# Peptides against a protein of PDB entry 5JXT: the designs that were tried, part 292

Target 1, 319 residues: chain A of PDB entry 5JXT
Amino acid sequence: SLLPKKEINVYIGMSEMQVKWYQKILEKDIDAVNGAGGKRESKTRLLNIVMQLRKCCNHPYLFEGAEPGPPYTTDEHLIYNAGKMVVLDKLLKRIQKQGSRVLIFSQMSRLLDILEDYCVFRGYKYCRIDGSTAHEDRIAAIDEYNKPGSDKFIFLLTTRAGGLGINLTTADIVILYDSDWNPQADLQAMDRAHRIGQTKQVVVYRFVTDNAIEEKVLERAAQKLRLDQLVIQQGRAQVAAKAAANKDELLSMIQHGAEKVFQTKGAFGTMAEKGSQLDDDDIDAILQAGETRTKELNARYEKLGIDDLQKFTSESAYE

## One batch from the design tools (peptide; made by RFdiffusion4, then SolubleMPNN)

Design b2_p30_7_s4
Fold by OpenDDE base, seed 2:
Structure b2_p30_7_s4 (fold): chain B 319 residues (1-319), chain A 30 residues (1-30)
Amino acid sequence: as target 1 above (319 residues)
Amino acid sequence: EEEREEELRRLREEYEEERRERRKKFYEES
């Protein structure tokens, strides 16, 4: 029988460079962030801010001219300048040592380019599929990854490209480097490894930048997933979960953690204390804290009714 | 200052091309 998947949210602090870029993004649109634009603030402007903040949470090198140089080099700076890369780098070493194989999903094809540079730098053999990959090349990459005795350790995928019914049960670890606004897209990505033919315990690590926009993206996705489950269970097909965030929801998401980000000099949390010097005990502590927070998050939404889940109120988080 | 920004842009573009070629070579040889 297929074992249930284990899902763990991995809460990761921003690097010093990410904090600086996150501050710059907020400062550039400070009037919008403070709600001073009122009814005149376009939903498009708020969506653009959200997208820039999500890029920052993924990697600061997603911004033009952010990479340090000249001289331009592929080196350890690719890792230590992004909290997610610091955790990923340590986690992948452990995963490889355990004889596991890993799927890494992102919403951003440009992040997969950074992950390719990282794979080359570390000597990790990989396959790649994104939205631009030709059908024949997708088949070839899947077959190369799934072949008996494949030395391909990593499969890099965009979440949407990975959703296309492919079987990747030769991997047992799934890393969601970022989250989709639609929790069903992430579930479909996990189901590439968590399917008939899997012989191992599938473990899913969902990377979440702590004290940032990504916590609110995660909360919204969890609310939507629970709402979808309750609607199915109650046969109430008419509860169209408002798929798109309104302006006030977007503003609340942008404001989440912004004050603490402005007050912060340097990195956040374990990234401030250890940075690139994270050891195995630090990773175990991050994973244990993540498992606890994941259980708490799930338990919170399990108690909510349909009417409560339809209200995206930031305030219900602090009562 | 504009000349320096143009030089930095060229150096970034050259380095991005080198990275792309390195990725391609690694992927084909792996």
Scores: peptide ipSAE 0.554, ipTM 0.928, DockQ to the pose 0.608
Fold by OpenDDE base, seed 3:
Structure b2_p30_7_s4 (fold): chain B 319 residues (1-319), chain A 30 residues (1-30)
Amino acid sequence: as target 1 above (319 residues)
Amino acid sequence: EEEREEELRRLREEYEEERRERRKKFYEES
């Protein structure tokens, strides 16, 4: 029988470079961040800020001129300049040692380029599929990954490309490097490993940048998912959750953690204390803290009714 | 300064081409 998947949010501090770029993004649009544009502020501008902040949470090298060079080289700087890469690097060593195989999902094909460079640098054998991958190449990559005795440890996928009904039950670990605004896209990604034919316990690690916009992206996704579940259960098909964030919600999301980011000199949390020198105990602590916060997050939304979930704006973040 | 920016652009394009060629080889060898 298919075991229930275990889902853990992994809360990760920003690197020093991420903090600097996060500050720079907020400063560039400070009037919009402070709400000084009022009703005249375009939703498009706020969505652009959100997109830049999400890029920063993924990797600073997603920005032009952020990558060290010339010469452009893949080295340890690719890892230590992004909190998610530091945790990923340690987690993948553990996963490999356990004899597990891993799917890594992102919304950003350009992040898969960074992850590909990382795989080459660490000597991890991988497959890749994104939105631009030809149909024949997708089949070839899936078959190469799924073949008996495959030496491919990692499969790199864009979340949407992974949505295409693919069977990847030869992997038992799923890493969501980032989250989709639509929680169903992430579920569809998980269901590539968590499907008929899976023989192992599927574990899903959702990477979330702590004290940043990604916490609010996660909260909104969790809220939407719970609302969708309750609507289905109650037969209230007419309660179309307003799929698109309004301006005030986007502004609140942008403002979340911004003050603390401006006050921060260096990195956040475990990244400030250990940086790239995370050990196995540090990873266990991050995973345990993540499991606790995941339970708390789920318990918060399980207590809410449909009407509460519809009214729940991220305004309560001032406690 | 324009020559330096153009050189940096060329070096970035070469680095991105090397990445694209590595990806092509991966699919051709699969």
Scores: peptide ipSAE 0.275, ipTM 0.815, DockQ to the pose 0.334
Fold by OpenDDE base, seed 4:
Structure b2_p30_7_s4 (fold): chain B 319 residues (1-319), chain A 30 residues (1-30)
Amino acid sequence: as target 1 above (319 residues)
Amino acid sequence: EEEREEELRRLREEYEEERRERRKKFYEES
């Protein structure tokens, strides 16, 4: 029988470089961040800020001129300049030692390019599929990954391109490097490994930048998923949640952690204490803390009714 | 300053091409 998937949110601090770029993004649009534009503030401007902050949470090299050089080199700086890469690098070593194979999903094809450079640098054999991958090349990559005795360790996928009904049950680990605004897209990605034909316990690691906008993206996605479930159960078709965040919700998401980011002179959390020198105990601590916070998050939303879940109020995150 | 920015842009573009070629080669040889 298929075992239930284990899902763990992995809360990761920003690197020093990410903090500097996150500050720069907020400072560039400080009037919008402070709500000084009020009702006149463009929803498009707020959405752009959200997208830049999400890029920063993924990797600072997604910004033009952020990569150190000249000389330009692929080196350890690719890892230590992004908190998610530091955790990923240690986690992949553990996954490989366990004889597991891994799917890595992102919303950003440009992040997959960085992950390819990382795979080359570490010598990790991989397959790739994104939205631009031709149908024939997609089939070839899937078949190459799934073949008996495949030495391809990693499959790199954009979440939506990887969600298209494919079977990747030869992997047992799923890493969501970032989250989709639609929780169903992430579930569809997980279901590539967690389906009929899987013989192992599927473990899903969801990377979340701590004290940043990604916590609010995750919370919103969890609220939406619970609301969708309750609406189906209660037959209340009228409760089709306004799927798109309003301006006030976007502003609240941008403001989340902003003050703490401005007060921070270095990295966050374990990244401040250990930098890139995480050991196996540090990774175990991060995973254990993540498992606890994941249980607490789920327990909060399980108790909420439809009326509470419809109110994306900043207040419901502080109780 | 403009000449320096243009030189840095060229060096970034060249390095991005080299990285694309390295990825392609690694992927094809894997």
Scores: peptide ipSAE 0.564, ipTM 0.931, DockQ to the pose 0.614
Fold by OpenDDE base, seed 1:
Structure b2_p30_7_s4 (fold): chain B 319 residues (1-319), chain A 30 residues (1-30)
Amino acid sequence: as target 1 above (319 residues)
Amino acid sequence: EEEREEELRRLREEYEEERRERRKKFYEES
């Protein structure tokens, strides 16, 4: 029988480079971030800020000219300049040692390019599918990954391209490197491994940049998922969750953690203390803290009714 | 300054091409 999937949010501090870029993004549009634009501030401008902040949370090398050089080299800087890469690098070593295979999902095909460079650098054999991958090449990559005795350790996928009904039950670990605004897209991605034919316990690690916009993206996705569940259960089809965030919601998301980011010199959390020198105990502590926060987050939304879930609870931008 | 920025752009483009070729080679040989 298929075991229930274990899902944990992994809250990860920004690297020093990410903090510096996050600050620069906020400073560039400081009037918009402070709400000084008022009614004149365009939703498009706020959406652009959100996109830049999400890029920063994923990897600073998603910005042109961010990569250190010249000389330009593929080296450990690819890892230590992004908190998610530091955790990923340690986690993948454990996953490999336990004889597991892993699906890594992202919203950003350009992040998959960085993950390919990382795989090459570490010698991790991988398959790749994104939105531009031809149907035939997609089949070939799936078949190669699913082959009995395949030495392909990692499958790199864009969340939406991976959502298209494929079977990847030869993997038992799922890493969501980032989150979709639509929680159903992430569920569909998890269901590539968590499906009939899976023989192992599926574990899902959702990476979330701590004290950043990604926490609010996650919260909004969790609210939407709970609302969708309640609407289905109550037969209230008319509760059209306003699918698109309004200006005030976007502004609140941008402001979340911004003050602390501006006050921070260097990296955040465990990234400040250990950086790339995370040991096994540090990873266990991050995973345990993540499991606790995940339970708390779920318990928060499980208690809310439809009327409460329809309100984007702007908890304070500073809480 | 403009000449330096253009040189840095060229060097980035060359490096991105080398990275792409390394990825391709690794993917095909793996």
Scores: peptide ipSAE 0.567, ipTM 0.931, DockQ to the pose 0.608

Design b2_p30_8_s1 (from b2_p30_8, 12 letters changed)
Fold by OpenDDE base, seed 1:
Structure b2_p30_8_s1 (fold): chain B 319 residues (1-319), chain A 30 residues (1-30)
Amino acid sequence: as target 1 above (319 residues)
Amino acid sequence: SLLDEIIEKLNKEKPEELEIYKEKSPLFLR
């Protein structure tokens, strides 16, 4: 029988460089961040701010002029300038030592480019599929990864490309480097490893930038997932259709953690304390804290009814 | 998947709501 998958949210602090870029994004649109735009603020502008903040949470080198150079070289700076890369680098070493194989999902193909550079730099053998990958090349990559005795450790995928019904049960670890707005897209990605033919316990690590917009993306995804479950149970499908974030919801998401980010000099959380010097005990502590917070998050939404889940609870970052 | 269960249930009980769900659910927002 297929074992239930274990899902753990991994809460990660921003690097110093991420904090500086996050501040710069907020400062550029400070009028919108403060809600001063009122009725004149476009939903498109707020969505653009959200997308820039999510890029920052993934990697600062997703911005033009962020990468150190010239010369542009892949080095340790690719890792220490992004909190998620610091944790990923330690976690992949552990996964490899355990004889596991890993799927890494992202919403951003340009983040997969950074992850390719990282794989080459660390000497990890990998496969890649994104939305631009031809059908034949996709089949070839899947077959190369799944073949008996494959030397391919990592499969890099966009979450959307991973949704296409492919079987990757030769991997037992799934890393969601970022989250989809739609929790079902992430579930479909997990189901590439968590499927008939899997012989191991599937573990899913969801990376979440702490004290940033990604916490609100995660909360919204958890709310939606619970709402979808209740809609199935109660037969109220019309209720699920209001799932598009309104302007006030987007503004609240942008504001979340903004004050603390503006007050911060340097890195955040574990990145401030240890930076790139994270050891195996620090990773265990992060995973244990993440498992606790994941249980608390799930328990919060399991108690909510349909009417509560339809209300976006805006805890402002100033409360 | 939960999505497959939603799709199967909507197809069986309310096929007209499935089309609305396909249009409005970010699941189906290609």
Scores: peptide ipSAE 0.000, ipTM 0.310, DockQ to the pose 0.010
Fold by OpenDDE base, seed 3:
Structure b2_p30_8_s1 (fold): chain B 319 residues (1-319), chain A 30 residues (1-30)
Amino acid sequence: as target 1 above (319 residues)
Amino acid sequence: SLLDEIIEKLNKEKPEELEIYKEKSPLFLR
């Protein structure tokens, strides 16, 4: 029988560079961040800020002029300048030692470019599929990854491209490097490894930048997922989960952790304490803390009824 | 929804090509 997947949110502090860029994003649009634009603030402007903050949470080199150079060289700076890369680098070493194989999903193809450079730098053999990958090349990549005795350790995928019916049960670890606004897209990504033919315990690590917008993206996704589940269970087809965040919800998401980010000199959390010098015990502590917070998050939404979830705005997550 | 459309565009288009990023982006998109 297929074992239930284990899902763990991995809460990761920003690097010093991420904090600096996160501050710059907020500062340039400070009037929008403070709600000073009022009714005149466009939803598009708020969505732009959200996207820049999410890019920052993934990797600061997603911004022009962020990467050190010229000369542009792949080095340890690719890792230590992003909290998620520091954790990923340690976690992949553990996964490899366990004889596991890993799918890494992101919303951002440009992050996959960074992950390719990282894979080359570390000597990890990988496959890649994104939205631009030709159909024939997708088949070839899947077959190369799934072949018996494949030397491909990592499969890099965009979440939506990986969602398209692919069987990747030769992997047992899934890393969601970022989250989709639609929790169903992430579930579909996990189901590439968690499917008939899987022989191992599938473990899903969801990376979440701590004290940043990604916590609110995750909360909103969890709320939507619970609402969708309850609607299916109760047969109430009419509860269209409010798919689009309103302006106030977007503003609240942008404001989340902003004050602490402005006050921070250097990195956040474990990234401030250890930086790139994370050991196996530090990773275990991050995973244990993540498992606890994951249970707490799930328990919060499990207690809510449909009517509560419909009224629940991101503002109530600050109480 | 506008968000779904933006997410769909973000997944298909380079960030620099998105009109949402052509507005005064706080940071230059690479």
Scores: peptide ipSAE 0.015, ipTM 0.404, DockQ to the pose 0.026; fails the geometry check
Fold by OpenDDE base, seed 2:
Structure b2_p30_8_s1 (fold): chain B 319 residues (1-319), chain A 30 residues (1-30)
Amino acid sequence: as target 1 above (319 residues)
Amino acid sequence: SLLDEIIEKLNKEKPEELEIYKEKSPLFLR
């Protein structure tokens, strides 16, 4: 029988570079962040801020002129300037030693470009599929990854491109580097590895930047998923969970963690004395803390009814 | 969704230029 997938949210602090960039993004649109624009502020402006903050949470090099140089070289700076990359680097080394194979999903094709550079730098053999990948090249990449005795360790996918009915049961680890606004897209991505023909325990690691917008994106996705499940169970097909965040919800998401970002003179949380040099024990501690917080998050939404979930608004960072 | 379409559009746009950070960044964990 197929074992249930194990899902763990991995809560990751920002690098110093990410903190500084996150501050600058908020400062540029501070009137919007403070809600001072009132009714006149466009939903489009808030969506832009949300996108820049999500880029920052993924990697600061997603911004023009962010990469240190000249010379522009792929080196350790690609890793230590993004919290998710530091955790990914250590986690991939562990996964490889265990004889596992991994799918890495992102919403951002440009993040996959950074992950390709990283794979080349570390000598990881990989496949890639995104929304621009031709149908024939997609088939070839899947076949190359799935072939018996394939030396391809990593499959890089955009979440949407990976959602399209492919079978990747030759992988047993799934990393969601970021989350989709639609939790069903993430589930469809996980189901590429968690399908008939899987022989191993599938483990899903969802990376979440702590005290940032991604925490609220995750909460909203969990809320929506629970609402969708309850609607299906009750046969109430007409309760379209509001797929798109309203203006006030977007503002609340932007505000989440913003005060802490501005108050932080350099660091979020305990600086691991080790900085970017996590060991295996540090990774175990992060994964254990993540497993606990994942259970707490799920338990919060399991207690809520449809009416509670429909009224649930994301709290601002100022509440 | 309309939100997803807007997100995809904005992801294709050139990111803004901001200040370059050359120093080793510590990782901030909880």
Scores: peptide ipSAE 0.006, ipTM 0.326, DockQ to the pose 0.060
Fold by OpenDDE base, seed 5:
Structure b2_p30_8_s1 (fold): chain B 319 residues (1-319), chain A 30 residues (1-30)
Amino acid sequence: as target 1 above (319 residues)
Amino acid sequence: SLLDEIIEKLNKEKPEELEIYKEKSPLFLR
């Protein structure tokens, strides 16, 4: 029998560099962030801000001129300049020690390029598939990863390229480095490992940048998932989940955590206290806190009806 | 939705083709 997958949201503080870049993104469009543009502000402008903030949450080196250099070298700076990389680096060591194999998903192929550099730097053997990978090369990469006695530890995938119905049941750990706006895309990614032929307990770690836009991306994804479940259960085909964020929703998402980001002179949370020097106890604390917050998030949406889930609860970033 | 279309474009279009990603990170010079 296939064991149920365990999903844990891993809430991760921004590095000092991420905070600085997050501030710069908000400052560049401060009138938009403050809602001063009113009805004249284009939805496209807000979406561009959202995309830049999501890049910042993933890795600051997704921006031009962010990487230290010349010379451009792969070193510890690739890790300590992104909170998600710091946590990833510790988790991968633990995952490897326990004899597990891992799928890492991202929405951003450019983040997979950073993760390739990281894999080379740490000496992790990996496979990669993204949207540009030829069909034959995808088959070859899957076969190389899945072969008996494969020395490939990591599979790097874009969430959508992973969507092709591929079987990766030789992995038991899934890391969602970022989240899709559509929770079904992430579920489809998890189902690459959590499928018939899996013999281990699948564990999913979802990375979420704390006090940032990604919390609101996660909340919207959870809301949509619960709405989809209730629509299926109630047979109400007519509940068009308004998939499109309106301008006010986008603005609220951009504003979430912005004040705390502007007040912060360094990194956030455990990233401020320990930086890249997280120990095993710090990781256990992050995972335990994440498991608690995941249960709380799920419990919040499980209590809501269809009509409540159709209302975007903009808890103001100022409450 | 426009967001879904943008996300679809972001996920289908190579980062190089999206104006939002035309900011060439020097990381691609490797």
Scores: peptide ipSAE 0.009, ipTM 0.428, DockQ to the pose 0.065

